Peptides against a protein of PDB entry 7Q4I. Designs and how they scored, part 18

Target 1, 281 residues: chain A of PDB entry 7Q4I
Amino acid sequence: HENSTIAERLYSEVRVLCWIMTNPSNHQKKARHVKRTWGKRCNKLIFMSSAKDDELDAVALPVGEGRNNLWGKTKEAYKYIYEHHINDADWFLKADDDTYTIVENMRYMLYPYSPETPVYFGCKFKPYVKQGYMSGGAGYVLSREAVRRFVVEALPNPKLCKSDNSGAEDVEIGKCLQNVNVLAGDSRDSNGRGRFFPFVPEHHLIPSHTDKKFWYWQYIFYKTDEGLDCCSDNAISFHYVSPNQMYVLDYLIYHLRPYGIINTPDALPNKLAVGELMPEI

## One batch from the design tools (peptide; made by RFdiffusion4, then SolubleMPNN)

Design b1_p9_6_s2 (from b1_p9_6, 5 letters changed)
Fold by OpenDDE base, seed 4:
Structure b1_p9_6_s2 (fold): chain B 281 residues (1-281), chain A 9 residues (1-9)
Amino acid sequence: as target 1 above (281 residues)
Amino acid sequence: SPSDVDPTL
């Protein structure tokens, strides 16, 4: 039998709304598999699309489709969340329809932080934004205050936030958030291991999978290595996860166990004050 | 995905 008491506590205390970036062509191909796997562990799950789908629970945002419209879709998604759902959660995760998320690990990372702290977390990249920005593919999570600042303070001001819908979605939101003093948090664990990953586990876990000239090593904000030391035991997300791989990950993470091995969770850290962050490692 | 990481950003 499983003891989920701590996970249940965190489910109540660290409420997460997950919004999934998708499109009508991916509702059945990808998004429904998110809903059937990790998305069921969110406190609220919304699919942000250009077409409504009542079976999926997808919202039709007033945006076009395609990569060049992702920034527009992100802006409209957060506007929609702020208008309809800002009180339904404490934290607001953006993920793709091919991102896999271990929501319990995200709640564990977020537990010490106040939702009223203007902060967001993800896989931090260093280019373009002084404090860094979070990789769009790895998914990123905003505090309630970060969403408020983004929608109320940044979006209405062309000097703070790009009005055009063009550009790299993750870079543009990163610029906007920096301009309203939303802090780019450190999502690494106490050992300095990453939690949000812009690729599949295999690409991070296998040494020498990529050349040292691979752009990722130049973009990553914090120094990281390949192999088992790349990734926290409490990793949160992986990207480019196929629909089939989502079910595999669900099985491996939540069902498959080596007989006779029991893991005990670490103690929860102390809660931080509003505006306080964990020290960077 | 919609938000595929582009190394040419």
Scores: peptide ipSAE 0.030, ipTM 0.722, DockQ to the pose 0.285
Fold by OpenDDE base, seed 2:
Structure b1_p9_6_s2 (fold): chain B 281 residues (1-281), chain A 9 residues (1-9)
Amino acid sequence: as target 1 above (281 residues)
Amino acid sequence: SPSDVDPTL
């Protein structure tokens, strides 16, 4: 039998609204599998689309479809969240319909932080934004204050936030957030291992899977290793996860156990004051 | 993925 007491505590104390970037063509193909797997572990789960779907709980945002509209969809999604759901959670995760997230590990990372701290977390990339930006595919999580600043302070000001709907979604939100002093947090564990990943586990775990010239190694903000040391034992997300692989991951993470091995969780850190961050590693 | 990580895509 499992003891989930700490996970249940964190579920209550670190409330997460997950919004999933999707489109009508993916409601049945991808999004429903998020809902049936990791999405059920969010405190609130919303699918952001261009069409309503009552079975999925999809919201029809006033945006077009296609990659050129992703930034527009992100802006409208956070406007919708701010208007309807800002008090329903403490943290607000963006994920794709092919992102897999271990929500308990995210709650553990977020636990010490105040939701009133203007901060966001994800897989940090170094180009284009001075403090870095979070990879769109790996998913990124904003504090409640970060959402407020984004929607109320950044979006209405074309000097702070791009008014056009074009551009790389993750870069554009990263620019906007920097311009309103939302900090790009460090999501690494105490050993310096990453938690948010823009590819499937195989791509990170297998050494020499990619060429050293692969763009990712130039984009990653923090130095990272390949192999088992690539990834925290408390990893949060992976991208390009197929619908079938979501069920595999659910089984491996939440059901499959090596008999006779008991994992004792580390003690929770002390809570930080508003505006305080964990020390850099 | 709607948000492809590859900036070249």
Scores: peptide ipSAE 0.032, ipTM 0.733, DockQ to the pose 0.339
Fold by OpenDDE base, seed 5:
Structure b1_p9_6_s2 (fold): chain B 281 residues (1-281), chain A 9 residues (1-9)
Amino acid sequence: as target 1 above (281 residues)
Amino acid sequence: SPSDVDPTL
């Protein structure tokens, strides 16, 4: 037996639409496994593709496939969300078909924020964008107001947002969002530990897994360490998670329990006013 | 490079 009362409350009060970046070749190979694991914990789950798939709930966007079209697909995905689903959720998560997300931990992070605050969260990188941008692989979450500003104010203006479909999608959306005064939030916990991760848990948890010259250490916006202090106990996402590892993570997080250990959740913080952010650490 | 390990970079 488990007590999920707080998680059920947050499911109702912090509504999340998850959209998954995928393609027709990955519908069965990857996307289906997202739907069977962590994706079922979203309030709404949509797969953004170039072909329709009724079994998957995939949408055919008017875009080509390949890495050079990811920015085009992101723009069309958010246009589709704004037109059809802007009132179905409070927060809008982009993830890849090999991203794993603990949605309850994301709801906990988002709880104090108003969805009318122009803010977005993820793994913040420092290059190219003055306020930083969120890593595409780790996944990033926009408030409802951030989606509105992106689609209505940024996308129609070539001076604010890149009109062609080329470029790194995470950098380009980061530029567009900055240009419409959407804030790049701090997703770290109260101990200064990260919550969104652009790699698998092993790459972050194991000390000396990468050289100190590894690009990630130059890109990360906030100073982080390796080992157990790398990652929040309430971590939200990991990237490059294989389909098999998604089922392993589902078992470890939601089923496997150490007998006799009861975790008492921290008290929820006070809600913030519209436009207010949590203090940075 | 970031583009080698992140498909969005």
Scores: peptide ipSAE 0.035, ipTM 0.725, DockQ to the pose 0.326; fails the geometry check
Fold by OpenDDE base, seed 3:
Structure b1_p9_6_s2 (fold): chain B 281 residues (1-281), chain A 9 residues (1-9)
Amino acid sequence: as target 1 above (281 residues)
Amino acid sequence: SPSDVDPTL
């Protein structure tokens, strides 16, 4: 028998709306596999597209397709969420249609934080934004207050948020959020290991997979190790995960068990006050 | 992925 009592409690107390960045050409190829795997563990799952798909639960946003429209799509996605769903969740995850997310691990990370704290989490990068910004591919999660500030305070002001739809989506939202005092949180575990990853597990777990000159090592905000110590035991996300690999990960994480090994979860931390953050490591 | 992780792309 599996005991899911703590996970069920966190499902109720740490409500997550997941929105998936997709396009009409990927509804069947990628997005449906998110819905059939990790997306089913979100409290609410919405696919943000340019075309409606009732089978997928895709929303047609008033944006064009292509890489130059990703920032526009993100703005419209959060406007849609704020208008229709701001009270349906406490936290609002952006992920790509090839991002895999362990939602229970995200709830565990978020548990101590108030959703009224203006904060967001992800794989923090250091360039372009003083406090850092979260990698778009690894996925990033905003508190309810962060969404409110983004949509109500940042988006209407061209001095705070880029009005055109061009630019790197993750950098642009990072600039906007900084300008409304939404904090770029530390998503690392108590051992200082990362939880959000912009590549597949193999690229992080294999030592010396990339040269030290690889841009990633210059972009990461926090120093990270490579190999088996790269990643938290409670890792949250990986990017560039193929549809087939989503099912593999789902099997490995939720079904495959080593016989005779029983995992006992750590105690939940104390909840933080509004505006309070966990100490940085 | 719609979002490119590679900042050069």
Scores: peptide ipSAE 0.031, ipTM 0.734, DockQ to the pose 0.336

Design b1_p9_6_s3 (from b1_p9_6, 6 letters changed)
Fold by OpenDDE base, seed 2:
Structure b1_p9_6_s3 (fold): chain B 281 residues (1-281), chain A 9 residues (1-9)
Amino acid sequence: as target 1 above (281 residues)
Amino acid sequence: PSFEKPPIL
């Protein structure tokens, strides 16, 4: 028997809309497996595409396909969310169709924050944006106020937000959000361990002689180490997760149990006021 | 799978 009482409370108090970046060629190959695994644990799940799919719940955005249109698709996705869904959730997660997310761990991280605080979280990178930006592949989560500022204040102003649809979507949204004073939050746990990961668990957990020249070590905003200390016990996301690996992760996280080990959850922190952040570690 | 380097601007 599992006790989900705290998770059920957080499901009600920390409502998450997940939108999945996909395309028509990936509806059956990738996106369907998100819907059949971790996407079920979102309060609302929407697939953002260029074609409608009623079986998937995919929305046809007025965008082209291909890598050069990802920024255009991100802008149209958040416009669609703001118009139709801004009150359906408190937090708005972008993920790819090969991102895996532990939504309960995200709710735990978000619990102390007001959704009216202009903040967003993810795997923070250093380059191009002064406060940093969140990796697109690891997924990033905006507060309701961050979505409002992005859509209402940033997008209509070419000086604040890139009007062209070209560029790295994660860098471009990071620039736009900085320009409207949306804060790039710290997603690390109380031990300083990361929660959002731009690679599969294996690449973070296994100390490889990754050359110190590997781009990730230069890009990561907070210093991190490889191995078991890389990753929070409450890790939120991993990227480059194949459809088969999504089912493996779902089994390992939600079904497989070591007999005789009982995990007691940490106490919930106090709620922050609007505009307050957790202290830096 | 090539871990796509973040787009070098």
Scores: peptide ipSAE 0.056, ipTM 0.803, DockQ to the pose 0.513
Fold by OpenDDE base, seed 4:
Structure b1_p9_6_s3 (fold): chain B 281 residues (1-281), chain A 9 residues (1-9)
Amino acid sequence: as target 1 above (281 residues)
Amino acid sequence: PSFEKPPIL
């Protein structure tokens, strides 16, 4: 029998709404597999699309499709969340329809933080935004206060937030959030290992998979190494996860067990005050 | 796998 008592506690105390960036052509091909795997572990799961799908729980946002509309879709998604769902969770995760997320590990990372702290987490990149921004593909999570500031303070002000729908969605939200004093948090574990990953586990775990000139090494905000030490034992997300790989990861993480090995969870950290962050590692 | 460069703004 598995003891889930701490995970159940965190499910109650650290409520996560997951919204999935998708499109009508991917409802059956990708998004459905999120719903059948890791998305079932969110407190609320919503698919943000241009077409409604009642089987998927997809919302039709008033946006066009394609990469040039991702920023528009992100703005409308957070407006929709703020209007309809701001009280349904404490934290609001954006993920892609090919992102895999270990929601329990995200709850563990978020546990010490107040949802009234203006903060967001993800894979932090250093270009374009002084404090950094979070990689769109790795997924990023906003506190309730961060969502409020984004929707109420940033979006209505063209000086704070880009009014058009063009640009890199992750960079543009990063600019908007910085302009309303939402802090780009550190998602690394106590050993300095990352938790949000813009690629599949294989690309991070296997040394020399990329050359030192690969853009990722220039973009990453914190020093990151390849190999086993790349990744937290409490890793949260991976990107470019195929539908088949989602089921493989779901099996490996939640079902496959080495007989005779029992993992005990670390003690929960102390809760931080509103506006307080964990020390940078 | 397209290691899609983040769009160069």
Scores: peptide ipSAE 0.060, ipTM 0.809, DockQ to the pose 0.607
Fold by OpenDDE base, seed 3:
Formats: C-alpha cells, structure tokens, sequence
Structure b1_p9_6_s3 (fold): chain B 281 residues (1-281), chain A 9 residues (1-9)
C-alpha cells in the first residue's frame, strides 16, 4: 500500500495543464507513449499538432510542420489554451514528445507560488535574454497570469513579441515574456540543485560526461555540478527520453522500491503572496 | 542523444 494523500492534495491545489509539442508523424511513435506514462498525471493533457487525432486528444493548430515552425506552434498552442482552457488549470507546462516529467515534483515546486504571479519556470539559460529564458527541450511551465500576459499583451504587439513564426521557440517566448514582465523563476531546490534537465538522466548523473567547453556549461544560468549532486531529489524533467525509456522511468520512479526504505516527504512551504518569489540561492 | 545545440541567433 502507498500513501498518496499529499500528492492527491497537490493534484487538487496545483492544477497543471500539460501541452505536448508534437507532429502527425510522431503521434504513434512518441506522443502516445507520453499519454501512457507521465502525461496521465497531468490534470489535463493536450497534444499540439498540425493534425487532429481523437485517440491522442491532439489539436490541429493552424501551423506548418518542421523546426522552423516551432515558434509558430508555441504561439498558437498558448492562444488555444487561453481561449479554451485558461480556467482548467493553474499552471501550463510545455513539453516535447520526448520530454519526461515527474508532475508531482513540479507541483511541489509550484505549491508556494500564486498562479496570479507572472512567473515561469524551467531550465534557465543565460544567453540572448537579460533575465534568461527556459530551455525548450527541458520543458517550461507558465503561471495562469504568465499565459494571460503572453497571449493578451505580448502576442498582439510586434514590438513585444516576434510576429514571424521563425526563430528559436524557447528564446522567442523568453523575449516575449520578459517584455511583459513575466519573471524567469529559479527552479532549483533548497540545496541549489536543478529540477529541469535538457538531457537524459545519464548525461547529468555521470561526471565529466561532457567537455568543459560543451555549450550547455556556457548556456546554463545557474552554476551546476555533474554527478549525483547535479540533480534535485525532486527533479522534474529530462529531455531526449525515448518511448522505451519513458516506461523504464515510470517503473523506476513509481513502482520500483527498495524493501524496508520509507520516504517521508518534507513539509510543504508557506504560500507566497501574489507577486512574491522564493529567495534566490 | 542528439545534444541539439540551441540555434545561434
């Protein structure tokens, strides 16, 4: 028997809509495996595509396919969410169809924050955007107020948000959000460990897996370590996760337990006022 | 994994 009482409370109090960036060629290959694994733990799960798929719950956005259309798809996805789903959740996660997310750990991170605070979280990168921007692959989560500001204030104004559909999706949303005073939050835990990861666990957990000149170390906003100290015990996401690895991660995280070891969760932090952030580490 | 570098702006 497992006691999920705290997780059930957070499921009710910290409602998350997850939207998955996908395309018609990946509905069966990737997206369905998100739906069968971590996506089932979202309060709402929507697949954002160029074609409708009733088995997947995929939405056909008015966008083309290919890498050059990712920014266009992100804009249309958030417009769709704002029009149809803005009250269905408190927080709005973007993930790729090869991102794995531990939704309970995300709810724990988000619990103290008001959804009316204009904030978003993810793996923060330092280039191109003064406050930083969140890595597209690691996934990023907007508050309800951040979505409102993005769709209502930023998108209609070409001076605040790029009208073209070209460019780096994560950088472009980061610029738009900064221009409407949506804060790039700190997603690190109380020990300064990261929670959102742009690679698979192996690449973060193995020391010296990458050269010191690897782009990631130049892009990461906060100083991070490799090895076991790379990652929070409450890590939220990993990227480049294959469909098979999603099932492995689901088994390891939710089913596999060492006999006789019981984890006691930390107490929930105090809730913050609207506009208040956790202290930076 | 591809280690896809963020696009150069």
Amino acid sequence: as target 1 above (281 residues)
Amino acid sequence: PSFEKPPIL
Scores: peptide ipSAE 0.054, ipTM 0.799, DockQ to the pose 0.573
Fold by OpenDDE base, seed 5:
Structure b1_p9_6_s3 (fold): chain B 281 residues (1-281), chain A 9 residues (1-9)
Amino acid sequence: as target 1 above (281 residues)
Amino acid sequence: PSFEKPPIL
């Protein structure tokens, strides 16, 4: 009795490879719950680790563990994707093992864009990078052309991309992508509401959790609010989602329905040309 | 938790 025809079309036309940042200590505790929930809705799902796990489908990258090596792991993850998987998808999502993603909403946002457009999307922050950079925790999605430029043009050049493995991974990839003319896209909906979130839904939906001095309000690139207007009805991601909350979100989003309310999806927008972006709101 | 600040470079 559910009609998924448009979602099935977008699953075919907007192919997404999801790679999950994880480590061996989190394979069973966190990553497995991504695989059992939202990760099953990706066209391809890969866990990027320091140890191989065939049950999880985890890859052993040639990197050390710990937060100080996340940039090293991000570089090796995209090298691995470019070498083995660049043709398996049109779009390449980075997420953490505690990020939850509504993949259908991401496909809807990405539908008008060409994967040959050098663009990436996420929760845009304003510091350190002139065009902005995407929050690592909210997850960020690169076009196929953005991955090509990152791996082939940026990574081999120490003047364009940091050669060491230190630094904030999201800032460092943001610098590298800017240096190869990959555009930091606008992920907001037609009402100017955000789609990628660096915190849990409760933190964004409930006003007065933080004061105006909270770092997030100084970092966010676009003007945003708290409360119901914080978030798109087509929101894509949330961060710091516990394993138990992933199953709760799967139930609430995909199973729980208010009887007698039928949502009719908006018409798909026209496709953009290669290099064309939607107007900023 | 949900309030962790990104590192200041």
Scores: peptide ipSAE 0.055, ipTM 0.798, DockQ to the pose 0.572

Design b1_p9_6_s4 (from b1_p9_6, 5 letters changed)
Fold by OpenDDE base, seed 4:
Structure b1_p9_6_s4 (fold): chain B 281 residues (1-281), chain A 9 residues (1-9)
Amino acid sequence: as target 1 above (281 residues)
Amino acid sequence: SPSDVSPIE
C-alpha cells in the first residue's frame, strides 16, 4: 500500500491552481486528457479557451485563437484568475494542453517559498529578458503576489507591459514580470538538475539527441547536459506530451513500481521569509 | 501545442 501523508500535507499547504492553455478544437483531443491525468492533482484546474465547455470546465476568454493570440490569452487568463480565483490557490501554473506536470514535485519545489514573494518558476531562458524568462511550453508557475503584480501593476501600464496581443507569450510575460520586480526563480534541484522541460523526456534523456548548434543550448539560462543527469528525480514538467503519452506517464509515475524498491522522501527544507529565494547553484 | 517552443527571430 502507498503512504501519501507528505503529499497530502503539501496538497493542503502548497495550493496550486493550474490553468491550461487550450482552444475549442483541442477540448476533446487534448484538454480532456489533461483533466483525466495530471490535472486531477491540481487543487483547482481551469481550461482557458475561446469557448465555454461545461464538461471540461473551460472558460471562454475574450480572445481570438491561434499562436499570435497566445499573449492576449495569457493576459486574459491571469485577469480572470485574479478576479475570480486569486484566493483559491497560493501558486498559479500555466501549462499547455500537451504539457505533463508532476504536481507533487512542483509543490515540493515551492514549499519553502512564500506565496507573497514576487517570484515565478519554470524552464528559464536567457534571451530578451535580463533576468531570463520561463519557457511557455514547459509551463511556468507564479506566486500569488506575482499574479497580483502582473495583473494590477504591469498589465494596466503600457510602459511595463505590452498592450498588443502579439509577440511570444512567454517572452512578453517575462518582460512584464521583470518590470514589476517579479523574480525569475531557479527551479533546479540541489544537484543543479532541471525540473521544467520544454520537450518530451526522450529529448532530454537521450545523449546526442540534438546537435550542439540546436537553439535550445543557446537559450537555456543554466548550463545543462543530456542524459540521466539532465533531469531531476523530482522533475516537474515535460512538453509535447501526446494524449496517449499522458496516460503512459501517469502509469509509469504513479503505478508502475519495481518490486522490492522503496523510495524515502527527503526532508522538507526550511521555509523562507517573504522575498527570500533559495541561493542559486 | 498552443505554445510551441521555437527560436524567436
Scores: peptide ipSAE 0.036, ipTM 0.748, DockQ to the pose 0.331
Fold by OpenDDE base, seed 3:
Structure b1_p9_6_s4 (fold): chain B 281 residues (1-281), chain A 9 residues (1-9)
Amino acid sequence: as target 1 above (281 residues)
Amino acid sequence: SPSDVSPIE
């Protein structure tokens, strides 16, 4: 018997809308596998595309396809969410169609925060944006207030937010959010271990997988270890996860159990006031 | 992935 009582409570109290960045060519190849795995654990799941797909629940945004349109798609996705879904959730996750997310771990991280706090979380990078920005591939989650500020205050003002659709999506949203005082939160656990990862588990878990000269080590905002200590026991996301690996991860995380080992969850922290953050480690 | 994790030029 499995006891999911705490997870069910958090599902109700920490509502997450997940929107998936995709395109028509990936609806069947990638996006449907998100829907069949981790996406089913979101309170609401929407696929943001350039074409409608009723089987997938894909929305046709008024944007072109290609890498140069990712920023445009992100702007239109959040405009769509604000117009149609801003009250359907407390937190709003952007993920790619090859991102895998453990939604329960995200709810655990978000639990103490007010959705009225202007904050967002992800894998924080240090370049280009003073407070940092969240890596697009690892996925990032905005509070309801962060979405409101982004759509209502930032997007309409070319001085606060880039009006064209060019540029790196994650950097551009990071600039916009900073300009409206949305805080780049610390997503690390109480041991200082990361939760959002811009690569597959193998790339983080294997010691010396990358050279110290690899750009990632210069981009990470917080110092991180490699190997088994790289990652929180409550890790939230991994990127570049193939459709087949999504099913493997789903099995390993939710079905495979070592007999005789019982996990007892930590107590939930106290809730923070509006505008209050957890202490940085 | 739509969002490539790469350095910005």
Scores: peptide ipSAE 0.037, ipTM 0.751, DockQ to the pose 0.332
Fold by OpenDDE base, seed 5:
Structure b1_p9_6_s4 (fold): chain B 281 residues (1-281), chain A 9 residues (1-9)
Amino acid sequence: as target 1 above (281 residues)
Amino acid sequence: SPSDVSPIE
């Protein structure tokens, strides 16, 4: 027996559309396993591809495949969302077909924010964009207003947003969003621990797993450490999660319980006004 | 590299 009353409330009040970046070769290999695990906890789940798949709920975007087309696919995905789904959710998550997301923890982070605030969240990196940008692999979530500004104000203007389909998709969307005054939020918890992660849990939790010269330590916007203090108890996402590990994580997070330990959730914070952010730590 | 964090399409 469990009490999910608060999670059910947040499911209704903090509506999340999840769109998954995928391709036809990954529909059965990866995307299907997202749909069978964490993707079922989104209010709306859409797979963005180059081919339609009715079993998966995949959309065929007018884009080519390959890493050099990721920026093109991201632009077309958000255009599609704006045209068909802008009122179906309050927040719009981009994730990869090998990203695992704890959607309840994301709703908890987003709860105080207005969806009319031009803001987005993820794993913030410091290079290339003055305010920072969110790592593509960790997944990033836009408010409804951020999606509107991206599609209506940024995309049509080559001075604000790159018109070609080349470049790193996460950097390019970060530039576009900055140019329309969408704020790069702080996704850390009240203890200063990260919530969005561009690697698997093991990569972050184990001390000395990477050399100090590893690029990640030069790119991360906020100073973080390795070990148990790396990651929030309310972590949201991990990347490079295999299909098998998605089922393991679903079991560990939602089914496996230490007998006699009852977790009492923290009180929800007060809601912020439109345009207001939580204080940075 | 940071480009490795992008999905492989």
Scores: peptide ipSAE 0.039, ipTM 0.741, DockQ to the pose 0.230
Fold by OpenDDE base, seed 2:
Structure b1_p9_6_s4 (fold): chain B 281 residues (1-281), chain A 9 residues (1-9)
Amino acid sequence: as target 1 above (281 residues)
Amino acid sequence: SPSDVSPIE
């Protein structure tokens, strides 16, 4: 019925550790639904919290809760990953407990890149960081080398990485990564369509009378269109996805099929050398 | 969402 041979190959060759930003109040409300849906397609899934939960596989990081502690939690999460899990994967995805991720599409995007290339991917925003930074809500993925540089080179140096736990999590990691020469990659497909999205599919797919003054249009690094051309056929993530919507998306993406339509995947690109990036579109 | 996408004030 379904041939998953290429997906299985990529599962083995492009190993992804997914860590989920959560808190104790969301373990049952949100995080468990990640575990029951898209999170099961990660090679390793860890929930980063302030309290341990054996049912969820949540780690208690030595951090407080609240928006002002998200940067602190991200730093501790990557320290934990580096200490315990750096060899368990090739790529390390940060997502929220309301982010939905199509992990197979992420593996496809990452396949040509070496994990030893200092690079990270996500929804690139242009403010505050010269090379751009990746939106926290859309999720972002670091190579193994990017994690190493972040934890070993950036975090110990207050000149390279903010020592305080305050600030916008995604901007602060973006600054730190730039300061250790981790490149902000281009996650767009060959048609120039985005793969990581900081909102739900409806927000991107439906041309709403979104005021052209909406901040998002000023923040996006690459020009994007609204409607069906907004999004890659191999889109990776959406944000603000409710627990119920996660199950709907799982059904629509992995189970629902239009009879008589067969999708043939494109050939895999050639692998890049260490330090090499795909050409910009 | 922990990482609410909003303009950084």
Scores: peptide ipSAE 0.039, ipTM 0.756, DockQ to the pose 0.341; fails the geometry check

